# Peptides against a protein of PDB entry 5EG6: the designs that were tried, part 84

Target 1, 151 residues: chain A of PDB entry 5EG6
Amino acid sequence: RLRSQTVSTRYLHVEGGNFHASSQQWGAFYIHLLDDDESEGEEFTVRDGYIHYGQTVKLVCSVTGMALPRLIIRKVDKQTALLDADDPVSQLHKCAFYLKDTERMYLCLSQERIIQFQATPCPKEQNKEMINDGASWTIISTDKAEYTFYE

## One batch from the design tools (peptide; made by RFdiffusion4, then SolubleMPNN)

Design b1_p24_7_s1 (from b1_p24_7, 14 letters changed)
Fold by OpenDDE base, seed 2:
Structure b1_p24_7_s1 (fold): chain B 151 residues (1-151), chain A 24 residues (1-24)
Amino acid sequence: as target 1 above (151 residues)
Amino acid sequence: SRPLPSFKVSEETLKKWEERLKEA
């Protein structure tokens, strides 16, 4: 469904060397595509190509240079993360960020804090994991002053 | 109701995406 300006949002932001989410402040982030075999570290090699769901990415704050651990960007269907979606990433889609090499841990908003939230397996749907709304992220451009969310 | 989480991507990132999309 369509969410208008009446819906509040919190933006990923880096402050004091930590990631948090603010309704007033925001950071501009690089999304770097990594090879699936890329190891964790501050130094990484960016690969060419349009980002597809299921691929490994690095989110880096353009101002501070702070980066999150390697993430697998996954497509979101309502309150589930899709494990097998591989279509191109779109701003119109909600996405989830699986922390690579974890047991179903996803980047999640909890109040103003950025935490890891463990997804619950879907017994009847093997290709899905249950996440909460705080783990469903929307990608937006920096130049867009007014924008609408889609659910 | 909880605020919706979002993040802004850099202009550089978006430009790269556009270029890659055109090449596809």
Scores: peptide ipSAE 0.318, ipTM 0.771, DockQ to the pose 0.090
Fold by OpenDDE base, seed 1:
Structure b1_p24_7_s1 (fold): chain B 151 residues (1-151), chain A 24 residues (1-24)
Amino acid sequence: as target 1 above (151 residues)
Amino acid sequence: SRPLPSFKVSEETLKKWEERLKEA
């Protein structure tokens, strides 16, 4: 059986020069596709094309211009990040943001804070890393106040 | 109630996605 649930959300937001998550405040973010060999920096070259899982992206706050470090957007299956998924990114999917060039660090919500969460390898499944729900993000449009998902 | 982490993308971003998707 398919079930839908409306769930409260915390939105990624920039305040005081820091990223945090708020139930009341949100930022509208640009998601820029980068080349895989793009170096870290404030200046970057945006690549054309639809974003696919496994690609490198920059999340940039539309208001402040503040950006997170380079991220690899990865598809989420339950509580695992898929390392080899390469299909197009969709709002209907959950995603995880691997901080590029880290030891399995993922962007994670912890209460109101945005932290790095170290994923645990899946010994039996080399193409997966174990994350928590706080590291499973949903992409939504700016006109969405609530998100309904199906389980 | 279980809060879920979400981030809102700009309308500009979404429009670009839609355009790119249509061209694909």
Scores: peptide ipSAE 0.349, ipTM 0.787, DockQ to the pose 0.085
Fold by OpenDDE base, seed 4:
Structure b1_p24_7_s1 (fold): chain B 151 residues (1-151), chain A 24 residues (1-24)
Amino acid sequence: as target 1 above (151 residues)
Amino acid sequence: SRPLPSFKVSEETLKKWEERLKEA
């Protein structure tokens, strides 16, 4: 379903050299597109093109330079991450961030903490993994207080 | 109710996205 409303949110933020989630503070992040075969490291080659689901990205805090490990952006349907979606990423979509080279670990909000959450395989749907609401992220601009999202 | 997890993208990133989107 489509909703347009003001909802309480916590923002990804870097403080004290660590990622956390805050209702008051936020970081502005670069999202860099990488090649699928790009190795992990502080130095990486940014690829041209609009980001599509299924692609590898690097999130970098614009202020501190702190970065998360390489992530795969995946489309979210309700509480599932779609493994085969490849359409363009949109702010109107929820997305999940799979941590590359992990056993179904996703970037997840847990109160004020940023953790890794292990998704559960969907027995009936091999193209989906079950996540939670904390692993469903919304990409927003720095000046947006309200947004529309799909469920 | 639980707050929604969100993250803000930099203006630079947004500008790049807009440009890339127009070219696609």
Scores: peptide ipSAE 0.348, ipTM 0.780, DockQ to the pose 0.091
Fold by OpenDDE base, seed 5:
Structure b1_p24_7_s1 (fold): chain B 151 residues (1-151), chain A 24 residues (1-24)
Amino acid sequence: as target 1 above (151 residues)
Amino acid sequence: SRPLPSFKVSEETLKKWEERLKEA
């Protein structure tokens, strides 16, 4: 499915020390690649290399320095997160952010709030977990206010 | 219609990605 029309979006943003989503305000985020064995913490070692699906990343607000916990970035197919995809991350792809070391918890948009959503195992496909639309994120550059992607 | 969740990547990050791709 091609979404070629102008679509309403909410952007990840930090306000008052908390993550939220706004249609008018946005944060510019660093996305840092981490080693798979990197421990959780405010300080971390950035790994060199292009980010691939399945790898561990840190999202850091460029203005406030606020960061989310370690995430595994996963490719999205329809309403499922792919557990074994390992191709390079692309802005044209939808992605999901698995909270590392949790039981299938994903970063999710619920109205204006950022929450954790527990994915459901896919019974027939062991390499997939079922997520909702709020857990399917689009990566965009700072100069873009609108985006078109394939679903 | 539900708004689509998006996040913007810093220009610095994008530049790093591009540089890394060229060097790889």
Scores: peptide ipSAE 0.326, ipTM 0.775, DockQ to the pose 0.091

Design b1_p24_7_s2 (from b1_p24_7, 14 letters changed)
Fold by OpenDDE base, seed 2:
Parts: C-alpha cells; sequence; structure tokens
Structure b1_p24_7_s2 (fold): chain B 151 residues (1-151), chain A 24 residues (1-24)
C-alpha cells in the first residue's frame, strides 16, 4: 500500500525548473496526501495514512522542490481511469493523476514532454474516462532496496 | 491547453514535510 512517502515513477523528471520526460534519467519524488479541501499554493497540510484512490495528492520533486498541481490519484483499468474507485492505492497497478478542478485533464507523457491530456468520457460507463497509455503511471516506493517495474 | 503548471514549494514547507516523513 501507498502512503505519504518518497517514490519513483518512470519518465517523470525535473530539469531547468520544469517537468520533462526522460527515458534515461529517473527522478525521485515525494507523494503527499492532502485534505480534500486543501487549497492550491506553496504551503500545504499533509495527512497521514494510506492513500486511497480518489484522494488528493501532491507530487514534489525531492531534488528541486518543484511540484505539480494538486492531483487526484485514480485507479486505472486498461485504457480507462476509474472515477469512483476508493480502495487503497496499490503499487501493483497503474494509476492516473487527474488535475484537480479541471475538465478531465490528466498528467500525461507525450514524447519528451509532460502535458495535460483530456480524457474522453466513456459512453457506456459513467464511472470511467478513457485515457491513453501516456496517462498511466507506475509508482514505486523508494523505501525498499529493490524495485520492480511493471509493463 | 497542454501546458502543465508547476509550483516551487518553499524550503520551509519541504523541511516540514521531510520531518513528518521521518516520523512516519
Amino acid sequence: as target 1 above (151 residues)
Amino acid sequence: SRDLPSFKVSEETLKKWEERLKKS
């Protein structure tokens, strides 16, 4: 299970004060659990406990201190993000990061850039949004000596 | 828009978070 801690994710890197994609360079990040009503800013109140899908999190580069906007971590099922999943986040599964207070915008890898990708509503499933592979992320805890990546 | 906004977290806040993580 995942909680507020140091993590590693593939391809996400900070360089020159900006988030970039790199297949060669790996970044280390902090993931912090926030209150659902926490406002955007430079100062935050962090919560303890296991992170559940649907909760608000903050990703911060451990080296530069650069942070992404508030994100809602969502469970991924193949090419879809689940909107109503609320179970504890599992590192065995890919996840998606919804940019809070946007119209279905997700953190996405596109070539060598980190961008916002607008998910498409699923016509037949109201609890799902269609995302691409670039919007699916694998989070690995860095508290262990060994890492395992999933395809 | 495809642009991704980012923020610079203050050093004070970073230290606060780090201390919290150490206690967890």
Scores: peptide ipSAE 0.291, ipTM 0.811, DockQ to the pose 0.683
Fold by OpenDDE base, seed 5:
Structure b1_p24_7_s2 (fold): chain B 151 residues (1-151), chain A 24 residues (1-24)
Amino acid sequence: as target 1 above (151 residues)
Amino acid sequence: SRDLPSFKVSEETLKKWEERLKKS
């Protein structure tokens, strides 16, 4: 994909008990694997194993302990979230975070805010949902100050 | 300009992933 405009990055961060997207600050997050039948709550049981797309996860800030609701991590292909991908998660992949038990709501960046974005079904491709760039997350290590991934 | 979202994983999480890659 070719882009002609300037691109910048914002990082998921927790401040004042709230999640936000910062260009200067970032949080280091645990990605905990959960059982598919795990209930929502601040207390949860971490499952052993390597995370694959399609599985339920909890994102927890390593400093504050703040956590997002249960998410299903999904692989991204261009501007679509794949519903049936099940290969291992990699930092070299773009991913989307589906809010579990919602109507196609995904974790999304909107300026400094973290919001929910409703994906649109793909009529001709039942295994895909259309998302925007703000809902396509790049996973990076803590030692990287800046990183941008292009398709 | 366009902002892209980035997600930094913990060192512990990254270490687990790296170990997985070495064993594969």
Scores: peptide ipSAE 0.412, ipTM 0.808, DockQ to the pose 0.078
Fold by OpenDDE base, seed 4:
Structure b1_p24_7_s2 (fold): chain B 151 residues (1-151), chain A 24 residues (1-24)
Amino acid sequence: as target 1 above (151 residues)
Amino acid sequence: SRDLPSFKVSEETLKKWEERLKKS
């Protein structure tokens, strides 16, 4: 889609014990692969293997150790999260993070805040849920000062 | 303006991925 607005990148960051989205600061995060049946908690067992879409992961700040709840990483197509994609995760892909045990809640950026956004079912396509741009995340390496992904 | 969300992966995680990719 064409946009006339200026586009900027915000990075997931932990400050003051809270997750937020900053244009100036960033955190380096571990992405741990979990078993699908892993229970929620601060203690968890990390699985070996390359992460594929549809799998359960834990995001942990490397500096503070603060973690988000268990997430299912899903592939994004435009403004939809794909429910059945299972190919390997890539930095070149957009991804969405479904919060496990919720009703279509996804990790979402809202200005400087990190919130949960409820996806809307896609009636015409059962394998998709409608999300917004704030719920479409890009994974980047730490050696990149700035990165913006355009659709 | 429109903000796009991103996050940086730790070096440890990145190395792990790279090693796995080499084995795949």
Scores: peptide ipSAE 0.411, ipTM 0.801, DockQ to the pose 0.088
Fold by OpenDDE base, seed 1:
Structure b1_p24_7_s2 (fold): chain B 151 residues (1-151), chain A 24 residues (1-24)
Amino acid sequence: as target 1 above (151 residues)
Amino acid sequence: SRDLPSFKVSEETLKKWEERLKKS
């Protein structure tokens, strides 16, 4: 079983009460696995387990405690987010963070800013949505010592 | 070169995830 873990993200950190992008620094966050039926809120129940694509997660700043809205981590294939992939999250794959309960909005890096990018439906592939590179996050391995915290 | 967003996960965690994947 996997509990909440500390992760480090490039192009994501908290500053001035807002989430910002940085090409020079890595922000440290807790990633929390939630139940699919968990409601939005500042307080939430964390679920144990390995994170799979399609599951709901919370990213919480390890410094400020600020959290993004609930995200669904989705597998990425080329320039598309897969809506029905449910295998374990792996370094072998890229991922996208869908903002839950939105109209295809994804966490996206654009010009060193964090924005919501609206994916385009794939007319002939109902299980896919077109995303841009800024919405495709690469998973890389690291040790805890490699995490960087923002102040 | 293209600079894309990324996030780091502990090797231990990834190993566990990948092991689960192999067993599937």
Scores: peptide ipSAE 0.234, ipTM 0.629, DockQ to the pose 0.043

Design b1_p24_7_s3 (from b1_p24_7, 13 letters changed)
Fold by OpenDDE base, seed 2:
Structure b1_p24_7_s3 (fold): chain B 151 residues (1-151), chain A 24 residues (1-24)
Amino acid sequence: as target 1 above (151 residues)
Amino acid sequence: SRELPSFQVSEETLEKWKKRLEEA
């Protein structure tokens, strides 16, 4: 289970005051649980407790303090994001970050750049949206952040 | 199957994301 804490996020890091992506680097971030009705802003109220899929979170760079807009963390099943999964977030399972209040936009790594990727509705399953591998992220504890990753 | 659309994050969008928390 994952709580509001400092985590390392695959391929996402801050360099030169900007968000960057790298297949060989991990970024250390605070993941903060928010209320579902929390408004967008630089200041926000953090909730304590276990993070569940479907909940609103903030990713804050542990070094620079830069924050992404509000995200909804969603469970990933193969090439799909699950819209109705609500079980506790597992660090051992891939997740997707839906940009809140967008039309199916997800945080995505593409060609070493961070982009917004628009998911496609699943024709046969209303509770799923199709994403690509670049929109699937892995969260690990900060004790792993000391390692350098190579592909 | 078709390739799904992707959008590069513009500098303007990145600037919007440069929200620094006072608590950070």
Scores: peptide ipSAE 0.029, ipTM 0.439, DockQ to the pose 0.064
Fold by OpenDDE base, seed 3:
Structure b1_p24_7_s3 (fold): chain B 151 residues (1-151), chain A 24 residues (1-24)
Amino acid sequence: as target 1 above (151 residues)
Amino acid sequence: SRELPSFQVSEETLEKWKKRLEEA
């Protein structure tokens, strides 16, 4: 289970004060749980408790303090993001970061940059959206670096 | 497992999304 805390992301890390993408290095970020009605802004209020899929979060660089816009963390099943999953976030599973208030846009690693990727609705399953491989992320607590992920 | 080289995210991309935030 995940709380508002420092986490490591597989594809992002900070080097020389700048964001870098790598599958071989881990970056440290704060993931903060927000209220669903929290507005976007320079300042925000952090909620206590375990993070569940479907909830709103902020991802903040632990080094520079730079942050992404509000995200909704969603559970990933194969190559689909689940829209209705609400169980506690598992650090052993892939997740997707939906850019809140967008048209199915997800945080995505593509080639040499971080971009927005527009998910495609699943024709047979209304509770799922199709994402690409670059939109699947792994995050773990920094004190649990011993975890092994299989892809 | 997906293996990728390390690369820097473009400043242009970051400027569109990054904000200096402070916990209230």
Scores: peptide ipSAE 0.032, ipTM 0.482, DockQ to the pose 0.055
Fold by OpenDDE base, seed 1:
Structure b1_p24_7_s3 (fold): chain B 151 residues (1-151), chain A 24 residues (1-24)
Amino acid sequence: as target 1 above (151 residues)
Amino acid sequence: SRELPSFQVSEETLEKWKKRLEEA
């Protein structure tokens, strides 16, 4: 189970004051659990406890302190993000980061860049949205500020 | 009630990232 702690996310790191993607490097971030009603702002309160899918989180660079906007961490099943999954987040499973208060926008790796990707609704499955592989992230615990991905 | 930990990020950082996302 994942708690508010330092984690490493695939391909994501900070360099030169910007978020970057790398096929070789993982960045270390604090992942913080927020209340669902927490507003976007300079200051926010962090909840204690295990992170569950569907909850709002903040990713903060462990080195620079740079943060992404509020994200909803969602469970991934194959090529779809699950909208109603609420079980504890497992580091062994892929997850997707929905940009909160957007129209199905997800944090995505595309051509070595971090972008937002608009998921496609599943017409016959209202609880799922189709995402690409670049929007599927792996999270691992780390005590380091940087992790090298080995292929 | 328990006091919860707080975390701060600069508004500049938030705006910078938001802008980048909008341009993507």
Scores: peptide ipSAE 0.033, ipTM 0.414, DockQ to the pose 0.067
Fold by OpenDDE base, seed 4:
Structure b1_p24_7_s3 (fold): chain B 151 residues (1-151), chain A 24 residues (1-24)
Amino acid sequence: as target 1 above (151 residues)
Amino acid sequence: SRELPSFQVSEETLEKWKKRLEEA
């Protein structure tokens, strides 16, 4: 299970005041749980408790304090993002970061850059969206009190 | 497990990232 805490995200790190992608490096970030109705802004309130799929989160660099826009963390099944999964986030599972208030845009690693990738609706499954491998992420906790999973 | 307090980022940072992501 994952709580609002410091985590490491593969392929994402900060250098020179900017976010960078690397196939071999891990970046340390805070993952903050937000209210579903939290607006985009410079100030946000962090919620306590376990993070569940479908909830709104903020990724903040632990070093620089730089943050990404609000994201909805979603469970991944192979190359699909699950829209209705709401169980606690597990470090053993891959996840996707939906950019909140967009048309199926997900945080994606492409050619060593962080971009938006537009997911395609699944024709026969309304609760799923098709993503690519670059939009599937692994999270490992830096909290020694919790189990850490390494891919 | 560690519970984190409220956090703040500059509006400039947010806008920078929004722009960057939109251009991708």
Scores: peptide ipSAE 0.022, ipTM 0.522, DockQ to the pose 0.080; fails the geometry check

Design b1_p24_7_s4 (from b1_p24_7, 12 letters changed)
Fold by OpenDDE base, seed 2:
Structure b1_p24_7_s4 (fold): chain B 151 residues (1-151), chain A 24 residues (1-24)
Amino acid sequence: as target 1 above (151 residues)
Amino acid sequence: SRELPSFQVSEETLEKWKKRLEEE
């Protein structure tokens, strides 16, 4: 039997060479800081330092080394992604991952799949974009391993 | 109702972030 803790929470992990979501398993990731002008590719140069919102990052699976395309990590306020926030990233904050060089596309959990979700501009607030709950992520502490919990 | 989607970050990474926040 699955524990109740896995019923209402979805976790990102790598399976079969692709990113997937699971209610039973979750993966551990590294978030690497990149230069703003870093090119897309499997090979990339990691920048030393602390990550701030608005900066370019790579999300890498700690087990397989699989990485998503370049992302801009953005702060989330309610159901909006903030375009101009630049304070340090915190595990206590919700975050969104903008797919760099796209038209407002964000990393999103839909059902059991990871997709791109197009954010809607906020007419009254140019510094915000409306996202759904699936595009708002929480960061949790973990060891460098994949976990599965069951009852 | 459901919780927000989540991913796990290494302890090393989180410790770096905590340190930064404590310095401010």
Scores: peptide ipSAE 0.047, ipTM 0.497, DockQ to the pose 0.058; fails the geometry check
Fold by OpenDDE base, seed 3:
Structure b1_p24_7_s4 (fold): chain B 151 residues (1-151), chain A 24 residues (1-24)
Amino acid sequence: as target 1 above (151 residues)
Amino acid sequence: SRELPSFQVSEETLEKWKKRLEEE
């Protein structure tokens, strides 16, 4: 298994064997890039490369080793997740984490809890799904940690 | 109005990603 990249977030951490949200705590995670055909499991093959929208990833807690199910990182445009975007993940651009092999379920922050939010199909745009603000995540550099984003 | 969720990535990691992208 190849070494993955380390990231941190203020709104995701592991407590009591479960994922929780907190504005007062920072969680550290490894993001593992997987092949599109990688199966679900505790053991998986990590691939190298820059992460692109549409690719499959695993979020693993750097402290406890707890992991979320396989996720597909998707580009966000306003209040919609783009289903066909495949460009490299960019700084300051919003993204969404689709739970792979679900009915439009996305990783969502709600009332300091991590939940699954079901996206709604866009009536006139088949390549988009409507998500809420809690399901829209922003990627920033460490030197820009002083920035605060509000809805 | 509320603060939105975010992920932080180190500059070192970002530079590594750029390098990998150029080599791909």
Scores: peptide ipSAE 0.229, ipTM 0.616, DockQ to the pose 0.063
Fold by OpenDDE base, seed 1:
Structure b1_p24_7_s4 (fold): chain B 151 residues (1-151), chain A 24 residues (1-24)
Amino acid sequence: as target 1 above (151 residues)
Amino acid sequence: SRELPSFQVSEETLEKWKKRLEEE
């Protein structure tokens, strides 16, 4: 299970004031659980507890403090994002980050860049959206005492 | 869930990334 904590992912890091994706470098981030009704802003309230799929989160660079817009973390099944999954986030599972209040836009790795990828709806499965492999992420928790991040 | 102290992120950062994400 994943809590609001420092996490690391292989394909996301901050360089030059921008988020970058790299298969060779790891980035360390805070993943913060937010209230579902939390608005975008300079200041936001972080909630403590286990993060569940479908909840709103913030990814904040542990070094620079740079943050992405509010995201909804969603469970991934093969090449689909599940819209109604609400079980606790597992670090062993792939996840997708939906850009909140967008038209099915997800964080996606494309040619070592972080882009928005528009998921396609599944006509016969309204609870799923089709994403590509670049929109599937694996995040692991880190121990600050044992982990060192380099940009 | 338990409420924690507020976390701050600059509005400039947020706007920068919103814009970039929209353009790509």
Scores: peptide ipSAE 0.023, ipTM 0.517, DockQ to the pose 0.070
Fold by OpenDDE base, seed 5:
Structure b1_p24_7_s4 (fold): chain B 151 residues (1-151), chain A 24 residues (1-24)
Amino acid sequence: as target 1 above (151 residues)
Amino acid sequence: SRELPSFQVSEETLEKWKKRLEEE
């Protein structure tokens, strides 16, 4: 797909006790690995080990301690989330955050808001779900800044 | 124009990932 538009970035951030998508500010988040059978709650047990796609994680703001619900981190290929990828998480990949125990709901930005986006099944590829650009996340390090580019 | 999402990992998380890469 060929495009000729300006692309900008919004960052996951916590403000006033709420998650939002900021163009100017960003929070630093822990990605905690959980057991697959870990229950939802403010208190949870962090599992030892390296994070792989398909595993259950908690995103926790390092400053406020605010956390999102349990998520399954999935590898993204183009405009699809892979359901069976299990390799280690890498910053070379885009990722999607499936809200655990939902009907294909993924963490998504919509302007300044963080919302849930329902993925569409891929009829010909049962191991994939179609997501939008707002649900395809880039993982950045602490030294990254906001940027704009052209496609 | 199009807006894309990014999220920043903590230093501790990043260090763990770096350690993994060094061990592979």
Scores: peptide ipSAE 0.459, ipTM 0.840, DockQ to the pose 0.078

